# Designs tried in a protein design run: peptides against a protein of PDB entry 5TUV. Part 85

Target 1, 107 residues: chain A of PDB entry 5TUV
Amino acid sequence: KEVIDRLRYLKAEIEDLELKERELDQQKLWLQQSIKNVMDDSINNRFSYVTHEDICNCFNGDTLLAIQAPSGTQLEVPIPEMGQNGQKKYQINLKSHSGPIHVLLIN
Target 2, 107 residues: chain B of PDB entry 5TUV
Amino acid sequence: AQECQNLEVERQRRLERIKQKQSQLQELILQQIAFKNLVQRNRHAEQQASRPPPPNSVIHLPFIIVNTSKKTVIDCSISNDKFEYLFNFDNTFEIHDDIEVLKRMGM

## One batch from the design tools (peptide; made by RFdiffusion4, then SolubleMPNN)

Design b2_p16_8_s4 (from b2_p16_8, 7 letters changed)
Fold by OpenDDE base, seed 2:
Structure b2_p16_8_s4 (fold): chain B 107 residues (1-107), chain C 107 residues (1-107), chain A 16 residues (1-16)
Amino acid sequence: as target 1 above (107 residues)
Amino acid sequence: as target 2 above (107 residues)
Amino acid sequence: QLAAKYQLSHLGLIKL
């Protein structure tokens, strides 16, 4: 009887947890869409930028490339392979579908 | 019973997933807050300056930051459609997204 | 090092 009761309890709890998980999944989707909407707002979009100073304050002692690209842009970083000249190739491939890519060199 | 043990494992698995999803939601909320703070900062700054920043002086979201050694040689090739970019580096690099940058900025 | 493919989004880089 104790085992049966434990089984029943566990099954019921798992069902409750399943509902909770689905609730969280929906909340995530909602929040993701909300973020998109907020960022796409005309006023917010107008002011959705960082400065060179901002970036420089976040990083030090290195060369920094800022690459602005539209949402949906694909970024590929291949496994470094040996080039024909014997040099390892470190690459970034970007493919935009909806707008131009802009590159800024920072310090 | 073995069945009880199996269900307890499943329960624990679900609890962990729920915990992770709750954490992810919190992160998304923080991201949205950071973005709003960024917008507010920029609006205030432009009001004080009575002008927007020069177009090429700021980095609009979304963006990525590529961090590499100051000794790294960087080559960039642009495809015919102008929407594809190939960056070649002679050394390793790090990529950071705008979310991380906002975090580092303390937004 | 593994090959990585990402997509830019309002949520940052999404690993594909």
Scores: peptide ipSAE 0.519, ipTM 0.903, DockQ to the pose 0.741
Fold by OpenDDE base, seed 1:
Formats: C-alpha cells, sequence, structure tokens
Structure b2_p16_8_s4 (fold): chain B 107 residues (1-107), chain C 107 residues (1-107), chain A 16 residues (1-16)
C-alpha cells in the first residue's frame, strides 16, 4: 500500500516537472529571440560597440586582436600540427557569409 | 520497490535539468541587461562628446578577442572580399567572446 | 589545444 501510494505520488510529480521543463524551454526560446531583436534594432545596433580602452582594461600584458564579424561567421581552431619547417602551426580560420570581417590590433 | 527507485532517479534527473535550465535563463537575462547598459553608456558618451567615435577606434558586436604573448608572431591571410581570414601564430593563444568582455567590463 | 568549431552569434561564441 505504501509502495502504491509512493508510485502514484512520484508519477504525479514527474508530470508536473515535465510541464515545468517545457515552460522553461519555451521561455529560453522567447528570450533568445528577444535578445536578437534588441541587438538588431537600428538604434541599439548603432551603439553596440566597445572601445580600445574597454578591451585594454579587461586584459593586460598581451598582444590583443579584436575581430569583428557578422553573426553566423564560422570560426575554426584546428589542432596544432607540426609544420613542414618543424614549427607547430597554431591557426584560426574565419569564414563569413554575410559581410566583411574587421580586425584591429589593440595595444 | 524497484519501480519506485527508478522513478525517484528520474525525478532527480529532471530536477537537475530544471535547475540547469533556470541558470541558463538567468545568464541570458544578464547578457541582455549588459548589452542594454552598454548601449546606454555609449549613447551618453556620444551625447557628451557631440560626435560619434572615430572609425577604427571601436569594436562593434559581435566580436572576439584573441590574446597571445607579445613575442608571438602573427601572420594573416585575407581574401579579396575580406570574407575569409587565416591567422597563423607561432605560439598559443586564447579566445574570448564579446559576452565575456562585457562581463569583465562590469556591464 | 583541441580542434574546435564555433559560430559567432548574438549569444557569443556557439560551439559547433
Amino acid sequence: as target 1 above (107 residues)
Amino acid sequence: as target 2 above (107 residues)
Amino acid sequence: QLAAKYQLSHLGLIKL
């Protein structure tokens, strides 16, 4: 009897949790779309930038490259391999489909 | 009973997933807030300066930051349309996205 | 370092 009652309770709770999980999934989708809409807004887009100073304040003692590219740009970082000259090749490959890529050296 | 144990495991699994989803939603909300704060900051700054920032002095979103040693040699190959970039480094590097930068900026 | 592929988005880097 106790086992049967526990089973019934657990099944009911799991159903409630399933509903909650679906709710969260829906909220995530809506929030992601909201973020996209906000960032794509003409006014927000105009002011969606950081400065050299901002970047320098976040990092120190390094060579910094800032790479701006359109959303959807693909970034590939291959496993470092030994080059023909005996030097390991550390690479970044970028491919955009919707616009140019811009690179800035930050000091 | 074995069935009770199985359902209890399932219940716990769902609870953990829900917790993770809630955390992810919170992160997205914070990202949206950070972006809005960035836009507000830049709008205010440009109003005070009565001009937009000079070209090439700012980095537009979305972007990534690549940091490496000051001694690292960097070579870059660019397509004619600037849609493809190949970076070669003679040493290791780190990549940071714009979301991380905004966090470091305290936005 | 491991081989990785990413996509730039409004949500930052998305690992593919």
Scores: peptide ipSAE 0.513, ipTM 0.905, DockQ to the pose 0.727
Fold by OpenDDE base, seed 3:
Structure b2_p16_8_s4 (fold): chain B 107 residues (1-107), chain C 107 residues (1-107), chain A 16 residues (1-16)
Amino acid sequence: as target 1 above (107 residues)
Amino acid sequence: as target 2 above (107 residues)
Amino acid sequence: QLAAKYQLSHLGLIKL
């Protein structure tokens, strides 16, 4: 029967898809760990930077702030609210737990 | 049958998740490659210059870039230990992470 | 803009 056959096919396919999804999840996990290891390497860490020129080449015409902070630093962007003077407040909140935050004005 | 339709919906949902995970995995691979290229570039540059760049001339990973109009007034409140920052903008801004920057750099 | 919370990481900004 068409319906029964379709049901059987769909169930089998879903099972195969679940296996594929788990495979991808595992690959992602391994790759994430690999990236962490590479970036935490002492030599790589020493050379893990961009220049002001690099940033300027990526953006044009605006004020650019570069904010360097330790991994794990929390970044919060609240919903803009009206201030006391009727001006919307646009905010960025940063909280580091492991080291200081550094801010550079690029242009 | 209703059951068949339900399974087809689930199948499609799983297929979409798999597609997303495949894309994410590819992005991670590219991120790792970009980082390695960045490190290689910097190592080579410093070898040729026979010196590291000045500390305030580079931005170490991880970082973010905040982009706003040149007319935007920015106020910053900083904690004594520089672990907390509060930025106030009188206009909208954009945030870009280091991964995006490396992409724009062609790494 | 919408309220958002992120964490800096080796993987870029991670939305929390």
Scores: peptide ipSAE 0.531, ipTM 0.905, DockQ to the pose 0.754
Fold by OpenDDE base, seed 4:
Structure b2_p16_8_s4 (fold): chain B 107 residues (1-107), chain C 107 residues (1-107), chain A 16 residues (1-16)
Amino acid sequence: as target 1 above (107 residues)
Amino acid sequence: as target 2 above (107 residues)
Amino acid sequence: QLAAKYQLSHLGLIKL
């Protein structure tokens, strides 16, 4: 029957899709490692920066803080809570493990 | 048949996942290209200037940008171990990573 | 602003 043929076709296609998905997963891992390697290269690392002008061109009207930290630095934004003075606590917590954190005021 | 319908649903689900993975791969490729373009731009700029940019005039990757109102009061505290940083804001803020910045820069 | 944790990486901010 046509149904049997359709079932066979669908099963075969799903199998092909499984292979495709695994291929994409491997490509993702490869590309992620490639990006890491490129960024860790000494020459690339030396030139891996943006300027104040770059940042100002990307954002307008507000105070801008640039926070540079080593790869692997953890960032935590807790749920705002009321402080003792009735002020909500908006916080950013940073934890570095491998180097200093640098803060620059842009605007 | 019900089995055909089930397989059609599964097929469609897998196709959507594959599409998402393909999109994610494209984003990674664009990230790598953007980074390489940034490095190339900076290398060329320093060659033309015959000097590196002044310290504190650039933000090295990786970084984040915190965007908040000009009226926002910002306080920064550093832990005793010097690896933890606490930022307190009296109002809301936005966080943007370096990838977004490179996109906005057109890299 | 919901509670969130991130990690800085070569891939940008990674939500944890």
Scores: peptide ipSAE 0.536, ipTM 0.906, DockQ to the pose 0.742

## One batch from the design tools (peptide; made by RFdiffusion4, then SolubleMPNN)

Design b2_p17_1_s1 (from b2_p17_1, 12 letters changed)
Fold by OpenDDE base, seed 1:
Structure b2_p17_1_s1 (fold): chain B 107 residues (1-107), chain C 107 residues (1-107), chain A 17 residues (1-17)
Amino acid sequence: as target 1 above (107 residues)
Amino acid sequence: as target 2 above (107 residues)
Amino acid sequence: EVKIHISENSEIKFTKL
């Protein structure tokens, strides 16, 4: 009957979509591994940088800090809350586990 | 039937999830392309200059950019091993990742 | 005119999110 046919159709479509989703999940994992491999390559790593000029071309008018840290470095930006003097705390917390953090003033 | 409606909801959920995964995959592809282009640019530039850039003139990936007013006072506390950083700002700031920077650079 | 103060050898306590 009509309802039975609709149910059968929907079940078949959902099965097809499930296969498509699994395909996309696999592609994502493969691409992530590919990116990792490319970035970890010794030659690519040597040339994986931007210049002060690059940054200045992307931003203008304000103070720019560049913070370089190893992958996996923890970044915390607490919700601004009132400090002891009634001043809101605008804060960045960084914790690296695998290497030092470097800070550069761009402009 | 109620079962038909339930399956239609599930179908729609899967379609939206697939769409999101497709978009995320495209972003990863663009990231890989941007990185490769960056490496190629830098290799060519260093070959032309016959030397690498000065160490403190470039920002190595991964990095973040902090953008704030030139009037903002920044206090930075650093651990001995440079693994921990605490930044205090007296005003608001913006954070941008390296992926966004590469996009703005047109890579 | 950017004012940046860096305090070295500071004790920092981090709170995990």
Scores: peptide ipSAE 0.067, ipTM 0.866, DockQ to the pose 0.057
Fold by OpenDDE base, seed 4:
Structure b2_p17_1_s1 (fold): chain B 107 residues (1-107), chain C 107 residues (1-107), chain A 17 residues (1-17)
Amino acid sequence: as target 1 above (107 residues)
Amino acid sequence: as target 2 above (107 residues)
Amino acid sequence: EVKIHISENSEIKFTKL
């Protein structure tokens, strides 16, 4: 009886959890679309920027590069391997398909 | 008993997955809020200044920030149309996305 | 102080992961 009751309880709970998970999945899709719509809005797009000061306030001490690229730009960071001159390769590969990439030196 | 144990494992798996999804949703909400706050800030600032910021003084979203030592030598190869970039560093670097920047800005 | 070298008009090959 105890085992049977526990089984029933667990099965019922799992069913409820499945419903909850589906709800969360739908909410995620909704939010993702909402974010896209907000960011793609012409007015919002016009004001969707940060300043050099903003960046400098977020980071300190090192060289900062700001790389602005269109949404969907491919970013690749290969695993550091031994390259020429006997040093590891540290690389960033960027490929855009919808517009030019802009690089700014912040400090 | 074994079936109960199996279902308990499944329940726990689902609970953890739901927890992760809830966290992801919260992050999306925060991203949207941060973006809206950024837009509002910039819009208000430009209204007060009665002019947009200089083009070279701002970084438009989406962007990434690359942080590396001031001693790091950076070699950048770019395509003719600036759609492709290859960065070579002689030392390690860190990459931060615009979402993290907005968080650090307190948006 | 910061050394940045930019090579323009270079052919870049990307490896798709």
Scores: peptide ipSAE 0.068, ipTM 0.865, DockQ to the pose 0.057
Fold by OpenDDE base, seed 5:
Structure b2_p17_1_s1 (fold): chain B 107 residues (1-107), chain C 107 residues (1-107), chain A 17 residues (1-17)
Amino acid sequence: as target 1 above (107 residues)
Amino acid sequence: as target 2 above (107 residues)
Amino acid sequence: EVKIHISENSEIKFTKL
């Protein structure tokens, strides 16, 4: 009796949670599309940049590389493995499909 | 009883997933706000300066920042079509996306 | 937001916010 009632309750709650999750999924899609539209706007795109100063203010004490590439560019960071010289290799692989990659040494 | 326990586990799993999705939505909202603030800042700055920023002084979105020790040796290999880049580091590095940079900028 | 250290084989695409 109590087990059956608990089962019914749980099933009903899970159904409500499914509805909530679908709602959130739809909201995510809407927001993502909204962001895309805003960023793709010609005026917004013209002003979608940060300055050298902005970056320097965000990071201190290191060598900083800024890598700008088209949306959709693939970034891969392999698990470090032992190199030929017995040291671990640390690597970044970039592959662009739609335009050039620009690299700037900041400091 | 076992079925009840299984449903309770499922319920908890769904609740955690919903929580994560809610957090992700909040991040997307903040990203959109940050971007709009960035655009507004840049428009105002260019109006005040009565000119656009010099070339190579700005980094257009999307971008990433790579930071590493100043002692790190960085080698870069570029493909013939300049669409593929391979960076080799002799030490560890960190990667930060443009979203994090905008956050650090207070956008 | 992803601060990536030397991570466990990460593959990410450049994306607009």
Scores: peptide ipSAE 0.066, ipTM 0.868, DockQ to the pose 0.178
Fold by OpenDDE base, seed 3:
Structure b2_p17_1_s1 (fold): chain B 107 residues (1-107), chain C 107 residues (1-107), chain A 17 residues (1-17)
Amino acid sequence: as target 1 above (107 residues)
Amino acid sequence: as target 2 above (107 residues)
Amino acid sequence: EVKIHISENSEIKFTKL
């Protein structure tokens, strides 16, 4: 029956797709580790920065804050809900565990 | 058959996930390339200048950029241990990560 | 928990986790 053949085909394809997905997951893991290794290299780390000019060239007209924090710093942005005073809250919460957070006004 | 329909739905779902994962891998590769290009640029620039940039003139990775109106009032509260930061804005803001910045820089 | 979505030249987007 055509349906039976279709079922067989679909099952085989899904199995192949599962293998492909696992391969991609492994590749992602390896690539992430590679990126980490590159960024953690002492020489690369020394030169891993952007300038004020770089930032200004990327953004126009508004107030720009650069917030540098250690890897693993927790970033929380609550949904802008109404506060007790009836005003919406627009907040950024940062929690660092491994070092200081630096804030720079770019423009 | 219902089973055939179920498998077709599953097949399509897996195909979409695979597509997404492939895209994510490509993005990671681009991030790695961008970072390497950034490092190379900075190394060359410092070699030409025969000096590193002033410490407060650069933003070290990882960082985020907060973009808001020049009219926005920003309050920053720092915890006693200086590891927790709370930013309050009286209006909306945008957050951009270092990856996006590197993309905008053409790295 | 809130998941942050960053889009270029757009306001931050929020998704409840």
Scores: peptide ipSAE 0.045, ipTM 0.863, DockQ to the pose 0.130

Design b2_p17_1_s2 (from b2_p17_1, 11 letters changed)
Fold by OpenDDE base, seed 5:
Structure b2_p17_1_s2 (fold): chain B 107 residues (1-107), chain C 107 residues (1-107), chain A 17 residues (1-17)
Amino acid sequence: as target 1 above (107 residues)
Amino acid sequence: as target 2 above (107 residues)
Amino acid sequence: QVKIHISEFSEIKFKKL
């Protein structure tokens, strides 16, 4: 009887958790669409930028590349493998489908 | 007894997923706020300057930042249409998205 | 000193993610 009661309790709780999870999923979708709409607005899009100074203030001392690419651009960072000279290869692969990619050297 | 244990594990798994989803929602909310703040900042700045920033002086969203040592040698291959980029580094690098930059900017 | 080498190519085959 104790085990049966515990099973019923757990099943009921899991059902409630499923409802909560679905609610969160819907909220996520709504918020993502909201963000997209805000970003796609013509006025907001016009002002959706950062400056070189902004970036320099966020990072110190190293080489900084800013890569501007359209939404949906594919970013691939392969697991480093040993190269021909016994050195690990570190790579970034970018592929855009909707527009050109722009690279800026910040410092 | 075994079924009870299985359901308890499942319950805990769902609770953790819900927690993660709640955190993700909070991050999305912050992203939206940060973006709106960025737009407002830039609008105000351009109004004060009575002109837009010079071309190529700003980085439009979406973008990423690549950070690496000043000693790192970077080789880049670019397609003719600039839709594809291959970067090779002789040392490690870090990638930061525009969301993280906005966070570091205090947006 | 930062050394950046840029080369052009016709096409790159990306691995499917």
Scores: peptide ipSAE 0.112, ipTM 0.869, DockQ to the pose 0.061
Fold by OpenDDE base, seed 3:
Structure b2_p17_1_s2 (fold): chain B 107 residues (1-107), chain C 107 residues (1-107), chain A 17 residues (1-17)
Amino acid sequence: as target 1 above (107 residues)
Amino acid sequence: as target 2 above (107 residues)
Amino acid sequence: QVKIHISEFSEIKFKKL
């Protein structure tokens, strides 16, 4: 039947797509490692910064906090919940495991 | 047949996932380029100035930017070792990572 | 990569910096 042929075709195509997806996964891994290597380079690390001007040019004149923390620092933003006083809680929790966190007020 | 329909749905799902992965790869490439451009910019700038910028005038990667209204009250609790931060906002805020900042900078 | 706007019901459990 045509249905049987279609099934066979679809199965074969899915198999090909699986191969393609695995290829992309490998490419991603290699690229991620490449980025890591570039960022971890001592010279690149020395110059891996932005200025206050850079930030101000990217955002409007609201309150801007820059939070610099070591790679791997955990960022948690809980779902806003009502506090005991009826105020919704808008929170950011940061936890570093390898070094101090630095906070700068930009604007 | 129902099986044929199921496989067609699966095929489409995989195609979409592959497309997403391709897009993600492109983003990673752009990130690497942006970072390299940032480093190059900063190296050139420091060479011209014949000195590095003051330590507190720059924000080293990795970082995040928190954007909130100027009217937002922000309370911050910091651990003694500065490894843990708790921010409380009385209103909503936005978080932007360094990758987005580099994009906005045109790197 | 993405701007995160904290709105109602928005949650980010953990993001590594």
Scores: peptide ipSAE 0.049, ipTM 0.863, DockQ to the pose 0.161
Fold by OpenDDE base, seed 2:
Structure b2_p17_1_s2 (fold): chain B 107 residues (1-107), chain C 107 residues (1-107), chain A 17 residues (1-17)
Amino acid sequence: as target 1 above (107 residues)
Amino acid sequence: as target 2 above (107 residues)
Amino acid sequence: QVKIHISEFSEIKFKKL
């Protein structure tokens, strides 16, 4: 029957898709580890920076703050809500556990 | 048949997940390439200058960029050890991660 | 990400916790 053949086909295809998905998941993990290794390399780490000019070329006409913080720093950006003073609260909360945070005013 | 329909839905779901995962992998690859290009650029620049950049002239990864209007008032509270920062803005702001910055830089 | 309105002029005030 056509339906039986279709079921067989779909089951086989789903099995192939499962294999493909697992392959992609593994590739993601490997790639993430590769990126980490590259970034943690002492030589690469030494040169892992951007300049003020780089930032200015990416953004125009506004106040720009560059916040350099260690990996794992907690970043909280609460949803803007009405504050007690009748103004919306626009906040950024940063908490590092592994090192100091550095803030630079770009322009 | 209901089973056939269920499998077709499952097939489509898996295809969509695979597509999304492929896109995410491509993004990670581009991130790795961008980082390597950044490192290469900086190494070359420092070789040409025969010196490293001044300490406060560069932003080391990882970082974020906060973009806000020049009219925005920013109040910042900093802990003694600089592990905690509390920013208050009287207006809206945008946050951009280092990955996006590297993309905008054309890395 | 939260998009917040940005004004043309900014004042930055710093204080210790």
Scores: peptide ipSAE 0.064, ipTM 0.861, DockQ to the pose 0.075; fails the geometry check
Fold by OpenDDE base, seed 4:
Structure b2_p17_1_s2 (fold): chain B 107 residues (1-107), chain C 107 residues (1-107), chain A 17 residues (1-17)
Amino acid sequence: as target 1 above (107 residues)
Amino acid sequence: as target 2 above (107 residues)
Amino acid sequence: QVKIHISEFSEIKFKKL
Protein backbone atom coordinates (compact mmCIF):
# COMPACT_ATOMS: atom_id res chain seq x y z
CA LYS B 1 0.00 0.00 0.00
CA GLU B 2 1.02 3.55 -0.66
CA VAL B 3 0.11 4.43 2.91
CA ILE B 4 2.24 1.64 4.31
CA ASP B 5 5.17 2.77 2.22
CA ARG B 6 4.68 6.33 3.37
CA LEU B 7 4.59 5.25 7.00
CA ARG B 8 7.77 3.25 6.57
CA TYR B 9 9.46 6.19 4.91
CA LEU B 10 8.40 8.63 7.62
CA LYS B 11 9.57 6.35 10.40
CA ALA B 12 12.94 5.94 8.76
CA GLU B 13 13.28 9.66 8.22
CA ILE B 14 12.38 10.41 11.84
CA GLU B 15 15.07 8.01 12.96
CA ASP B 16 17.60 9.80 10.77
CA LEU B 17 16.47 13.13 12.19
CA GLU B 18 17.00 11.83 15.70
CA LEU B 19 20.57 10.98 14.82
CA LYS B 20 21.09 14.40 13.30
CA GLU B 21 19.70 16.11 16.38
CA ARG B 22 22.03 14.17 18.66
CA GLU B 23 24.94 15.13 16.45
CA LEU B 24 24.02 18.79 16.75
CA ASP B 25 23.69 18.48 20.51
CA GLN B 26 27.18 17.07 20.76
CA GLN B 27 28.57 19.75 18.48
CA LYS B 28 26.98 22.42 20.64
CA LEU B 29 28.51 21.02 23.79
CA TRP B 30 31.89 20.78 22.14
CA LEU B 31 31.74 24.31 20.85
CA GLN B 32 30.59 25.70 24.18
CA GLN B 33 33.56 24.09 25.87
CA SER B 34 35.84 25.35 23.13
CA ILE B 35 34.61 28.89 23.60
CA LYS B 36 35.14 28.64 27.34
CA ASN B 37 38.67 27.35 26.86
CA VAL B 38 39.51 30.10 24.41
CA MET B 39 38.15 32.82 26.66
CA ASP B 40 39.87 31.43 29.74
CA ASP B 41 43.25 31.26 28.04
CA SER B 42 45.65 33.60 29.79
CA ILE B 43 46.76 35.40 26.66
CA ASN B 44 43.27 35.72 25.25
CA ASN B 45 41.99 36.93 28.59
CA ARG B 46 44.60 39.67 28.61
CA PHE B 47 43.28 40.98 25.30
CA SER B 48 39.58 40.34 25.83
CA TYR B 49 38.42 43.94 26.01
CA VAL B 50 36.68 46.65 24.06
CA THR B 51 37.62 50.30 24.13
CA HIS B 52 35.60 53.33 25.05
CA GLU B 53 35.66 54.24 21.38
CA ASP B 54 34.28 50.85 20.41
CA ILE B 55 31.26 51.36 22.61
CA CYS B 56 30.70 54.91 21.44
CA ASN B 57 30.72 53.70 17.86
CA CYS B 58 28.07 51.11 18.64
CA PHE B 59 25.67 53.41 20.46
CA ASN B 60 24.75 57.07 20.33
CA GLY B 61 22.68 59.76 21.90
CA ASP B 62 22.00 58.43 25.38
CA THR B 63 23.60 57.60 28.68
CA LEU B 64 25.73 54.49 28.38
CA LEU B 65 26.90 52.46 31.33
CA ALA B 66 29.41 49.69 30.88
CA ILE B 67 29.11 47.10 33.60
CA GLN B 68 31.92 44.60 33.79
CA ALA B 69 31.43 41.64 36.08
CA PRO B 70 32.88 38.16 36.42
CA SER B 71 31.33 35.26 34.59
CA GLY B 72 28.45 33.81 36.51
CA THR B 73 27.31 37.12 37.90
CA GLN B 74 23.58 37.10 38.49
CA LEU B 75 21.56 39.64 36.55
CA GLU B 76 18.01 40.39 37.56
CA VAL B 77 15.66 42.81 35.85
CA PRO B 78 12.37 42.78 37.69
CA ILE B 79 9.14 43.42 35.86
CA PRO B 80 8.33 47.09 36.22
CA GLU B 81 5.91 47.50 39.08
CA MET B 82 4.42 50.51 40.74
CA GLY B 83 6.64 51.89 43.44
CA GLN B 84 5.72 53.47 46.72
CA ASN B 85 5.47 56.86 45.08
CA GLY B 86 3.33 55.57 42.26
CA GLN B 87 6.24 55.45 39.85
CA LYS B 88 7.10 52.33 37.94
CA LYS B 89 10.23 50.64 39.20
CA TYR B 90 12.91 50.13 36.63
CA GLN B 91 15.67 48.14 38.25
CA ILE B 92 18.78 46.14 37.61
CA ASN B 93 20.09 43.85 40.31
CA LEU B 94 23.57 42.41 40.05
CA LYS B 95 25.23 39.89 42.30
CA SER B 96 28.71 38.59 41.72
CA HIS B 97 30.13 35.56 43.45
CA SER B 98 33.72 35.61 42.29
CA GLY B 99 34.81 39.21 42.12
CA PRO B 100 33.92 42.87 42.19
CA ILE B 101 31.70 44.55 39.66
CA HIS B 102 33.04 47.56 37.81
CA VAL B 103 30.89 50.30 36.33
CA LEU B 104 32.08 52.81 33.76
CA LEU B 105 30.12 55.76 32.48
CA ILE B 106 30.64 56.00 28.74
CA ASN B 107 28.27 58.85 27.83
CA ALA C 1 -4.25 7.97 7.41
CA GLN C 2 -4.26 9.45 10.89
CA GLU C 3 -1.03 7.67 11.76
CA CYS C 4 0.62 9.12 8.70
CA GLN C 5 -0.52 12.59 9.70
CA ASN C 6 0.79 12.10 13.22
CA LEU C 7 4.20 11.09 11.92
CA GLU C 8 4.26 14.01 9.53
CA VAL C 9 3.59 16.35 12.45
CA GLU C 10 6.38 14.72 14.40
CA ARG C 11 8.71 14.96 11.42
CA GLN C 12 7.97 18.63 11.05
CA ARG C 13 8.50 19.19 14.77
CA ARG C 14 11.90 17.54 14.59
CA LEU C 15 12.86 19.44 11.47
CA GLU C 16 12.04 22.73 13.15
CA ARG C 17 13.99 21.76 16.25
CA ILE C 18 16.98 20.79 14.14
CA LYS C 19 16.76 24.07 12.30
CA GLN C 20 16.77 25.94 15.59
CA LYS C 21 19.75 23.97 16.84
CA GLN C 22 21.61 24.64 13.62
CA SER C 23 20.98 28.34 14.05
CA GLN C 24 22.16 28.23 17.64
CA LEU C 25 25.29 26.42 16.58
CA GLN C 26 26.02 29.02 13.93
CA GLU C 27 25.57 31.74 16.52
CA LEU C 28 28.12 30.08 18.77
CA ILE C 29 30.55 29.78 15.89
CA LEU C 30 30.15 33.46 15.16
CA GLN C 31 30.69 34.30 18.82
CA GLN C 32 33.95 32.40 18.88
CA ILE C 33 35.11 34.01 15.65
CA ALA C 34 34.19 37.45 16.93
CA PHE C 35 36.11 36.90 20.14
CA LYS C 36 39.18 35.64 18.32
CA ASN C 37 39.06 38.62 16.01
CA LEU C 38 38.80 40.94 18.99
CA VAL C 39 41.84 39.40 20.63
CA GLN C 40 43.83 39.60 17.42
CA ARG C 41 42.87 43.22 16.91
CA ASN C 42 43.89 44.17 20.42
CA ARG C 43 47.15 42.27 20.28
CA HIS C 44 48.07 43.97 17.05
CA ALA C 45 47.05 47.38 18.34
CA GLU C 46 49.12 47.04 21.49
CA GLN C 47 52.10 45.86 19.47
CA GLN C 48 51.84 48.91 17.25
CA ALA C 49 51.46 51.25 20.21
CA SER C 50 54.14 49.41 22.17
CA ARG C 51 51.96 49.75 25.26
CA PRO C 52 48.68 48.57 26.69
CA PRO C 53 45.74 50.93 26.74
CA PRO C 54 45.00 52.93 29.87
CA PRO C 55 43.02 50.78 32.30
CA ASN C 56 40.07 53.15 32.49
CA SER C 57 39.74 53.31 28.72
CA VAL C 58 38.79 49.67 28.21
CA ILE C 59 36.01 47.37 29.27
CA HIS C 60 36.99 43.79 29.90
CA LEU C 61 34.73 40.92 28.95
CA PRO C 62 32.26 39.84 30.11
CA PHE C 63 30.23 43.01 30.30
CA ILE C 64 26.87 44.51 29.57
CA ILE C 65 25.92 47.91 28.25
CA VAL C 66 22.99 49.75 29.77
CA ASN C 67 21.48 52.40 27.55
CA THR C 68 19.02 54.96 28.85
CA SER C 69 17.96 58.53 28.19
CA LYS C 70 20.25 61.33 29.28
CA LYS C 71 17.31 62.56 31.30
CA THR C 72 17.06 59.35 33.25
CA VAL C 73 18.02 59.58 36.89
CA ILE C 74 20.06 56.60 37.96
CA ASP C 75 20.45 55.61 41.58
CA CYS C 76 23.02 52.96 42.36
CA SER C 77 23.52 51.17 45.63
CA ILE C 78 26.75 49.27 46.04
CA SER C 79 27.70 46.72 48.64
CA ASN C 80 30.84 47.20 50.68
CA ASP C 81 32.74 44.57 48.72
CA LYS C 82 31.28 45.75 45.40
CA PHE C 83 29.85 42.30 44.76
CA GLU C 84 26.28 43.54 44.73
CA TYR C 85 24.78 46.40 42.77
CA LEU C 86 21.27 47.75 42.74
CA PHE C 87 20.36 50.20 40.02
CA ASN C 88 17.18 52.21 40.10
CA PHE C 89 16.05 54.11 37.04
CA ASP C 90 13.22 56.58 36.84
CA ASN C 91 12.67 55.56 33.22
CA THR C 92 13.12 52.66 30.85
CA PHE C 93 16.48 51.29 29.81
CA GLU C 94 17.98 48.81 27.37
CA ILE C 95 20.56 46.14 28.08
CA HIS C 96 23.01 44.87 25.49
CA ASP C 97 25.42 42.02 26.07
CA ASP C 98 29.02 41.88 24.95
CA ILE C 99 28.15 39.50 22.12
CA GLU C 100 25.85 42.07 20.57
CA VAL C 101 28.51 44.73 20.99
CA LEU C 102 31.06 42.60 19.16
CA LYS C 103 28.57 42.13 16.36
CA ARG C 104 27.99 45.85 16.10
CA MET C 105 31.73 46.34 16.02
CA GLY C 106 31.93 44.09 12.99
CA MET C 107 34.02 41.44 14.67
CA GLN A 1 23.56 66.59 32.52
CA VAL A 2 23.46 62.94 33.46
CA LYS A 3 22.33 62.42 37.01
CA ILE A 4 23.88 59.40 38.61
CA HIS A 5 23.66 58.91 42.33
CA ILE A 6 25.95 56.32 43.79
CA SER A 7 25.54 55.17 47.34
CA GLU A 8 28.41 53.06 48.48
CA PHE A 9 28.42 50.75 51.46
CA SER A 10 24.71 50.28 51.21
CA GLU A 11 23.16 47.10 52.42
CA ILE A 12 21.41 45.37 49.59
CA LYS A 13 19.02 42.55 50.12
CA PHE A 14 19.46 40.37 47.14
CA LYS A 15 16.93 37.94 45.83
CA LYS A 16 18.47 34.76 44.56
CA LEU A 17 17.57 33.91 41.05
Scores: peptide ipSAE 0.105, ipTM 0.869, DockQ to the pose 0.056

